# Designs tried in a protein design run: peptides against a protein of PDB entry 4KTY. Part 51

Target 1, 266 residues: chain A of PDB entry 4KTY
Amino acid sequence: YVLNDIGVIFYGEVNDIKTRSWSYGQFEDGILDTCLYVMDRAQMDLSGRGNPIKVSRVGSAMVNAKDDEGVLVGSWDNIYAYGVPPSAWTGSVDILLEYRSSENPVRYGQCWVFAGVFNTFLRCLGIPARIVTNYFSAHDNDANLQMDIFLEEDGNVNSKLTKDSVWNYHCWNEAWMTRPDLPVGFGGWQAVDSTPQENSDGMYRCGPASVQAIKHGHVCFQFDAPFVFAEVNSDLIYITAKKDGTHVVENVDATHIGKLIVTKQI

## One batch from the design tools (peptide; made by RFdiffusion4, then SolubleMPNN)

Design b1_p12_7_s4 (from b1_p12_7, 5 letters changed)
Fold by OpenDDE base, seed 1:
Structure b1_p12_7_s4 (fold): chain B 266 residues (1-266), chain A 12 residues (1-12)
Amino acid sequence: as target 1 above (266 residues)
Amino acid sequence: DLPKQYKLPFTY
């Protein structure tokens, strides 16, 4: 996981899986230096730089430009007028070297670009890492572990009240580390995500969240386990908002979210 | 086909 410098990223639809090659380039000239520079920009103490928990959390924050002038600016508006379209990138090297040279955020990324750059960052620093793609990936915006879909009395979705959403697919990373801060058995793969989705204790970051803990329904452990759990296991709750202000649950769909989770073995 | 994320519409 550390040595592979070329990978495959899964995208597309659950019934039409697509793949894209991605060059991580963690061994190319200037890349390690750039990863160290990223930690410098984060003002990360030297004492924490040997801790994969702290490093992965800082990386999660710094690979996105929000809050801290990190590496990548996200854009989903399909315009991309002031930079490079997310689909034009083929690897992490050009992005990281541009960031190092300009000392300004690079435009633009979407989830697989964030995940690709973050994967390079982790691998450069000796943290085994892989990219995970989740199809029908939930975005819970109010941390209640469910997708609240509000319906008008006529059955149409109320877009004003419905704040939760679902990605066709979403990519994040899993990083391998021990978790001495968690109970025994919750080390190993940790979900980390640099795509700016939700605020976590003051900035846009996510993880590390224990994959094993989440799989066993333990969302009480740091960091951001409820959000990651919701991405893969949220129920859709269809709620009719009546004119009198009352809410009635019309239906629950426990099969919509997280239809397929894919990661490359090598 | 190029990669592109988008939010899925809800239907009931």
Scores: peptide ipSAE 0.702, ipTM 0.965, DockQ to the pose 0.925
Fold by OpenDDE base, seed 2:
Structure b1_p12_7_s4 (fold): chain B 266 residues (1-266), chain A 12 residues (1-12)
Amino acid sequence: as target 1 above (266 residues)
Amino acid sequence: DLPKQYKLPFTY
């Protein structure tokens, strides 16, 4: 989880799984220096740089460009005129070296690009890390652990009222660490995500969230456990908004989200 | 086939 500098990222559809080779390049010239530079740009205190909890949380913020002019600009609108299309990247090295040389965010990334760069960052700093792909990955927009789908009376989705959404797939990272800030048993793999999705205490970042806590429904534990829990276990709630302002639940689908979670073994 | 992440439409 640290020594392998080439990985495989899963993408595509749940019934048509695809794989992409990704070069992490954590041992390439200039990459470690760039990772240190990232922490410098984050103005991270030296005392915190040895703490994987703080490092992974800072990394989740800094690998995306939002808030702090971090590494990558995300784009999902199929317009990449001012940079490199997300699908053109083959590894982390070019992205990180470009960031270091230009000192400006690199365009463009989507989830697997963010996860690839973040994986390099974690491994460079001695944190065991892997990429996880979740198919039918929920994006809870209002932090209620549900996918609220509002319907018109004719059964069509009301896109104006429906704020929650689902990715065909989403990639994030798991980092191995102890969690002395949590009760015993919630160390080990921690979910961390650098793809900018939701604001977490003032910044676009996510994690570390204890995988064990999430598996057992302990969403009260820091950091961002409710959001990560929702990504893999949200129910779809189909709601008809009546003209009188009342809501009627038409259906609940507890099987739609998180149909498959895949990661590569070392 | 190139990777592309997108939001799935909801259907009922």
Scores: peptide ipSAE 0.702, ipTM 0.966, DockQ to the pose 0.933
Fold by OpenDDE base, seed 4:
Structure b1_p12_7_s4 (fold): chain B 266 residues (1-266), chain A 12 residues (1-12)
Amino acid sequence: as target 1 above (266 residues)
Amino acid sequence: DLPKQYKLPFTY
């Protein structure tokens, strides 16, 4: 995982899976220095830089530009006039070198771009890392571990009553580390996500969340386990909003989210 | 078939 500088990213839809190559370039000139620069910009103390828990959490925050003038600006509105379209990137090197040179956030990224750059960052710093793609990936916006879908009395969906949403696909990272801060058995792969989705204790970041914990429904463990759990396992709750203000649960779909999770083996 | 991440509309 650390030594491979070229990867494959899965995207598209669950019934039409697509792949693209991504050059991580962790051994290219200036890339390690840029990763160190990223930690400098984060004002990360030296004592924490040897701790993969702290490093991955800082990386999660700094690969996105929100809060801290980090590496990448996200854009999902199909308007990329002031930068590079997310689909035009083929690897991490150009992005990281541009960031180091300009000292300004690079435009633009979507999930796989964030994940690609974050994968480079982790691998540069000796943390085994891989990209994970989740199809029908939930974005729980109100931290209730479910996707709330509100219906009018006529049965039509009212998209204005919730901020919850589902991505066609979403990419994040898994980083390998011990978790001495968690009970035995919850080390190993940790989910970390640099795509700016939700605020986590003051910053747009996510993880590290124990994959083993998530798989077994243990959402009480730091960091951001509820959010990651929701991404892969949220139920869709169809709720009719009555005119009198009451809510009636019409249906529950426990099969819609997380239809396929794909990652490369070493 | 370029990669594009987008939100799926909900239907019932």
Scores: peptide ipSAE 0.689, ipTM 0.963, DockQ to the pose 0.915
Fold by OpenDDE base, seed 5:
Structure b1_p12_7_s4 (fold): chain B 266 residues (1-266), chain A 12 residues (1-12)
Amino acid sequence: as target 1 above (266 residues)
Amino acid sequence: DLPKQYKLPFTY
């Protein structure tokens, strides 16, 4: 989880799993220096740089360009006119070196690109890390741990009211660390996500969230456990919005989200 | 097939 410089990222559909090789290149020239530069740009105190909790949280923020002119700009609208299409990247090295050279965010990434670069960042700094792919990955927009799907009286989805969404797949990272800030038993793998999805206490970042805590429904533990929990376990709540402003729950689907979670073993 | 992340439409 630290020494392997080539990985496999899972993508595609739950019924048609695809894999992509990704070169992390954590040992390539200039990569460690770039990771240090990233922490410098984040104005991270030297004392915090030895703390994997702080490092992973800062990395989560800085691998995306939002808020802080971090490494990668995301694009999901199929318009990549001012950069490189996300699918063109084959590894982290070119992205990180471009960032270091230009000192400007690199365009463009999607989840696996963010996860790939973030994985390099973590591994460079000695934090064991892996990429996780979740199929039918929920994006809870209002932090209520459920997918609120609003329907018109005719049964059509009300896109204006429906803010939550579901990715066909989403990639994030798990980083191995102790969590002295949490109760005993909630160390180990921590979910961290650099893909800009939701604001977390002022910045687009996510984690570290204890995988064990999430697995046991302990969403009260920092950081961003509710969001990560929702990504893998939220129910779909179909709500009819009546013309009079009342809401009626029509149906609940507890099987739609998190159909498959995959990670490479080594 | 190239990777592409997209939002799934909701249907009821």
Scores: peptide ipSAE 0.696, ipTM 0.965, DockQ to the pose 0.925

Design b1_p12_8_s1 (from b1_p12_8, 7 letters changed)
Fold by OpenDDE base, seed 3:
Structure b1_p12_8_s1 (fold): chain B 266 residues (1-266), chain A 12 residues (1-12)
Amino acid sequence: as target 1 above (266 residues)
Amino acid sequence: AAPTLSYGTEDV
């Protein structure tokens, strides 16, 4: 989880799981310098750089370009005319070195690219890390721990009212650390995510959220545990929005989200 | 069916 410089990222569909190789390259020339540069750009205090909680949270913010001119610009428009298509990347090294050289965000990334670069960042700084893939991953936009799907009377989705979305798959990271800020037993793997999804206390970042806490239904612990819990455990609430403004719950699906969570065990 | 968005649309 620290020494492996090549990994496997799971993607695709729950019924057709695919794998792609990713070169983390945490030992390549210039990569450690770039990781330090990332923390410098974040204006991170030197005293915090030894704390994996702070480092992983800062990394979560800085691997995406939002807010702070971080490493990667996300794009899902399938055009990618002003950079490299997300699928063209095979590892973290070229991305990080381009960022360090240009001092500008690199275009473009999607979840596995963000997760790959973030994994390099964590491992480079001595934090054990792995990539996790969640199939049918919820994106809760209103922080209510459920997916609200608004339907027209004809059964079609009302795109104006429906803000929440489900990804066929989503990749994020788990970082290993102690959590002295949490109750005993909630250390170990912590979910962290650099893909810009939601604002967390003023920045597009996510985590560290205790995996053990989430598994036990504890969403009250910092950071972003409700969001991560929702990604893996949200109920789908199908709501018919009537013309008179009333809402009627038509169906609840508690089995759709988080059907499979996959990670490399080595 | 829930609205499902495809991640990595260039590969899908």
Scores: peptide ipSAE 0.029, ipTM 0.660, DockQ to the pose 0.268
Fold by OpenDDE base, seed 5:
Structure b1_p12_8_s1 (fold): chain B 266 residues (1-266), chain A 12 residues (1-12)
Amino acid sequence: as target 1 above (266 residues)
Amino acid sequence: AAPTLSYGTEDV
């Protein structure tokens, strides 16, 4: 999880799982320098740079360009006119070196690109890390731990009312560390996510969230455990918006989200 | 073939 410089990222659909090779290149020239530069841009003090909790949290913020002119600009518009399409990237090295050279965010990324670059960042800094793919990954944007899907009376989704979303697949990272800030037993793998999805205490970042805590429903533990929990375990709540303005819960689906979570085993 | 892009508006 540290020494492997080539990886496999899972993507596609739950019923059509696909794999993509990704070159992490954490040992290539300029990559460590770039990772240090990223932490410099984050204005991270030297004392924090040895703490994987702080480093992974800063990394989750800085691998995306939001808030802080971090590494990657996300785009899902299928245009990508002012950069490289997300699908054209084959590894982290070119992205990181471009960022270091230009000192401007690199265009463009989607979840696996963010996860790939973030994996390089973590591994380069000696943090064991892997990429995780969740199929039917929820994005809860109102922190209620459920996906509220509003329907018209005809059964069509009301896109104006429906704010929560579901990714066909989403990639994030797990980083291995002790969590002395949490109760005993909640160290080990920590979910961290650099894809800009939700604001966490003032910036687009996510984690580290204890995988063990999430598995046991301990969403009160820092950082962003409710969000990560919702990604993998939220219920879909189908709500019909009636003509009279009332809302009626029509159905609850507890099986749709997080149907499959895949990661390469060592 | 290009990898499948992710999207945040899956039909549910």
Scores: peptide ipSAE 0.035, ipTM 0.708, DockQ to the pose 0.110
Fold by OpenDDE base, seed 1:
Structure b1_p12_8_s1 (fold): chain B 266 residues (1-266), chain A 12 residues (1-12)
Amino acid sequence: as target 1 above (266 residues)
Amino acid sequence: AAPTLSYGTEDV
């Protein structure tokens, strides 16, 4: 999880799983320097740079450009005129070196690009890391651990009534570390995500969230455990919006979200 | 065939 400089990222649909090669290049010239530069840009104290909890949290913020002029600008509009289309990237090296050279955010990324660059950052700094792909990944925007799906009285979906959405797939990272700040047993793999989805204590970042804690339904532990839990285990709540302004829960689907979680073994 | 540029798709 540290020594491999090339990997495979899973994407596509749950019924049509695809793989993409990604070069992490954590040993390439200039990459370590760039990772240190990223921490410098984050104004991270030297004392914190040896703490994987702090490093992974800072990395989750800095791999995206939001808030802090971090590494990657996300785009999902199929208009990539001012940069490189997300699908054109084959690895982290060119992105990180461009960032270091230009000192400006690199355009453009989507989840697997964010995850790829973040994986390089973690591995470069000696943190064991892997990419995780979740199919039917929920994006809970209102932190209620549910995916609210609003229906018109005729049964058609009204997407204007909620900000909640479901990705066909989403990629994030897991980083291996001890969690002395958590109860015993909640160390090991920690979910961290650099794709700018939700604000966490003032910044677009996510994690580290204990995978073991989430797996056992514990969402009370730092950081961002409710959000990560929702990504993999949200119930779909189908709500009919009546003309009189009342909402009626029609159905609950507890099986749709997180149908498959895939990660590469090293 | 070239893959779709927007791989991640938000849907309901």
Scores: peptide ipSAE 0.030, ipTM 0.662, DockQ to the pose 0.134
Fold by OpenDDE base, seed 2:
Structure b1_p12_8_s1 (fold): chain B 266 residues (1-266), chain A 12 residues (1-12)
Amino acid sequence: as target 1 above (266 residues)
Amino acid sequence: AAPTLSYGTEDV
C-alpha cells in the first residue's frame, strides 16, 4: 500500500467491470518535492505535516483545483480543448510534474485521475492508501442521506427539481491511519476523496471518514461521514411532482446504490 | 491518439 508504484483502477459498469493500469510513481524524481510543494501551496504548517488526518484532508482539497488552485481541473463535458483528455493520462507523474513546473492547475481530470494522483500523494508521504471503486455511487446534494429523484407525470426526470445524482461508477481513496479523535475501534481505513463533489466546511474536500464508522452507521463522526455513507447506502426515492405542486412518493429502491465496491488487494 | 475509455457518468 506504500511500496507499490503501479496499480489497477476498476471502472465501467457493474455488469461490465473494466480495469486500467495506473502508474503512481511515488518514488520518481521530483514527486516528493511536488508533494511538499502542494502542502506549501496549501499553507499547511509544519506541525500538521506529520499528522495523517490533517495531511489526507489537505490532500483531498489540494488534488482538485477548486478553492486553492490545486493540482487538477475536473471536466465531464467531453470538451477538452485547453488540456489533456482525462482518458489520456496513464499515471500521476506527468500530472504532478506539470503542476510543479507550471504552478497552475493541470487540465483535465475525472474521478480515477483524481484518485490516482491522490493515491500517489498519500503513498509518497508514507500514508498507506488504495483506490476504491463504487458502482452506482450516490451524490447526495442536500445531506439527507437519500437520493430524491423527481419525476414529471409522464415519468421523465424533472431536472429542475432533481438535485441529487448517481455516478455509474466513482473512484475515491482509502487511507490507513489511527483516529485518536474518534472512539476506540474507528481507526484503520479512512475514506478520502479529492474529486470535487461537495463543499465540506468551506472547501471542496472529503474525509477522512472512518470506514468502520460508515459500516456501523455512525454518520456523526468527522469528517464528512454523512456524505460517504450516502455514496454507498442511499435509498432512491422516486417522487412525482404533480401539476398542482403536490409531491407523491411513487417508489423506493434500497438496492440500487452501492451495488459493488471494489479495490485491489495489493 | 488518446485511448477511448468510459468516463464516470453522473446522472439520475
Scores: peptide ipSAE 0.028, ipTM 0.655, DockQ to the pose 0.122

Design b1_p12_8_s2 (from b1_p12_8, 5 letters changed)
Fold by OpenDDE base, seed 3:
Structure b1_p12_8_s2 (fold): chain B 266 residues (1-266), chain A 12 residues (1-12)
Amino acid sequence: as target 1 above (266 residues)
Amino acid sequence: SMPTLSYGTEDV
């Protein structure tokens, strides 16, 4: 989880699982310097740089360009004329070196690119890390731990009312660390995510959230446990918005979200 | 139907 410089990222559909290779390159020339530069750009104090909780949280913020001129600009509009299409990247090294050289965010990334670069960052700094893929990954936009899907009377989705969304797949990271700030047993793997999805206390970042805590339904622990819980375990609530303004729950699907969570085992 | 967003669907 630290020494491997080549990885496999799972993607695609739950019924058509695909894999892509990713070169992390955490030992290549200039990569450590770039990781240190990232923390410098974050204005991270020296005392915090030895704390994996702080480092992973800062990393989750800085691997995306939002808020802080971080590493990667996300784009999902299928128009990538002003940079490199997300699918063209094969590893972290070129991205990180471009960032270090240009001192400007690199275009463009999507979830696996963010996760790949973040994995390099974590491993480079000695934090064991892996990429996790969640199929049917919920994006809870209103922090209510459920996916509210509003339907018209004809059964079509009301896109204006439906703010929540589901990714066919989403990639994030798990980082291994102790959590002395949490109750005993909630150390180990921590979910962290650098894909800019939701604001967490003023910045687009996510985690570290205890995987063990989430697995046992504990969402009260820092950081962003409710959001991560929702990604993997949200119920889909199908609501018909009637013309009279009433809402009727038509169906509840507790099985759709988080159907499969995959990570490469060492 | 479900509003599903797709990653990695861009043309290379």
Scores: peptide ipSAE 0.030, ipTM 0.681, DockQ to the pose 0.265
Fold by OpenDDE base, seed 2:
Structure b1_p12_8_s2 (fold): chain B 266 residues (1-266), chain A 12 residues (1-12)
Amino acid sequence: as target 1 above (266 residues)
Amino acid sequence: SMPTLSYGTEDV
């Protein structure tokens, strides 16, 4: 999880799983220097740079360009006129070196690009890390641990009322560390995510959230456990918005979100 | 194929 510089990222759909090769290149010339530069840009105290909890949280913020002119600008609109299409990237090295040389955010990324670059950052700094793909990944925007899907009377989705969304797939990272800030047993793999999805205490960042805590429903444990829990285990609540302004729950689906979570074992 | 992340609400 630290020494391997080439990986596989899973993507596509649950019924049509695809794989993409990704070069992490954590040992390539200039990559360590760039990772240090990222922490310098974040104005991270030297005392915190040895703490994987702080490093992974800062990394989750800095790999995206939001808030702090971090590494990657996300784009999901298929308009990439001012940069490189997300699909054109094959690894982290070119992205990180471009960021270091230009000192400006690199365009463009999507979830697997964010996850790939973040994986390089973590591994380069000696944090064991892997990429995780979740199929039918929920994006809860109001921290209610459910997906509220509003329907018109004809059964179509009301896009004005529906704020929550579901990714067909989403990639994030798991980082291995002890969690002395949590109760015993909640160390090990921690979910961290650099794809800008939600604001977490003032910045677009996510984690570290204890995988063990999430598995056991301990959403009160820092950081961002409710959001990560919702990504993998939220219920879909189908609500019909009637013309008279009343809302009626039509259906609840507890099986749709998080149908498959995949990661490379070695 | 060009991988693209789909963002939306599932109509199931």
Scores: peptide ipSAE 0.030, ipTM 0.631, DockQ to the pose 0.111
Fold by OpenDDE base, seed 1:
Structure b1_p12_8_s2 (fold): chain B 266 residues (1-266), chain A 12 residues (1-12)
Amino acid sequence: as target 1 above (266 residues)
Amino acid sequence: SMPTLSYGTEDV
């Protein structure tokens, strides 16, 4: 989880799982220097740089360009005219070296690119890390631990009534660390995500959230456990919007979200 | 079956 510089990222559909290789390159020339530079750009105190909780949270913020001129600009518009299409990247090295050289955010990334670069950052700094892929991954925009799907009276989806969405797949990271700030037993793998999805205490970042806590339904622990829980365990709530403005729950599906979670074993 | 909203990446 630290020494392997080549990985596999799972993507595609739950019924058509695909894999792509990714070169993390955490030992390549200039990569450690770039990771240190990222922490410098974040204005991270030296005292915090030895704490994997702080480092992973800062990395989660800084791998995306939002808020802080971090590493990667996300784009999903299928145009990508002012940079490199996300699918053209094959590893973290070129991205990180471009960031270090230009001192400007690199265009463009999507979830697996964010996860790949973040994995390099974590491993480069000695934090055991892996990429996980969740199929049918919820994006809970209103922090209610459910996915609201609004239907017209004719049964057609009205996508304008909610900001909630479901990714066919989403990639994030798990980082291994102790959590002395949490109850005993909630150390180990921590979910962290650098794809800019939701604001967390003023910045687009996510985690570290205890995987063990989430598995046991504990969402009260820092950081962003409700959001990560929702990604993997949201109920789909189908709501009919009536012409009179009333909402009626028509169906609840507790099985669709988080249908499969995959990570490479070393 | 009920329709589900989906948001994909370019690799979909």
Scores: peptide ipSAE 0.030, ipTM 0.676, DockQ to the pose 0.579
Fold by OpenDDE base, seed 5:
Structure b1_p12_8_s2 (fold): chain B 266 residues (1-266), chain A 12 residues (1-12)
Amino acid sequence: as target 1 above (266 residues)
Amino acid sequence: SMPTLSYGTEDV
């Protein structure tokens, strides 16, 4: 989880699982210096740099460009003007070195690129880390722990009312650490995510959220446990918006989200 | 049978 510099990332769809190689390159020249530079840009104090909770949370914020001119600009529009298409990246090294050299966010990333770069960051700093892929990954944007899908009376999705979304797949990271800030038993793997999805206490970041806490439904535990819980456990609530302005729950699907969570032991 | 959302896709 720290020493392996090449990995495999799972992507695609639950019924068509694909893999791609990713070079983490945490031992390559300039990579450690770049990771330190990232923490410098975050204005992280020296005392915090030895705390994997703080480091992973800062890394979650800084691997994305939002708020703080962090490492990667996300793009999902399939245009990718003025940068490199996300699929063209094969590893973290070029991205991190470009960031260090230019001191500007690198274009462009999607979830596996964010996860790949973040994995390098974590491993480079001695934090055991792995990439996790969740198929049918929910994006709850109103923190209600469910996917609210609004339908027209004809059964079509009302895109104006429907704000929540589902990724066909999403990649994030799990980082291994103790959690002295949580009750006993909630250390170990912590979900952290650098893909800019939601604002968490003023920044686009996510985690560390205790995987054990999530598994046991302890969504009150810091950080961002409700969001991570929703990614893997949200029910789909289908709501028909009637012409008279009333809403009627038509169906609940508790099986769609988080159908498969895949990680490789590295 | 109900429509579902698919938002995230790979750049391929």
Scores: peptide ipSAE 0.030, ipTM 0.693, DockQ to the pose 0.654

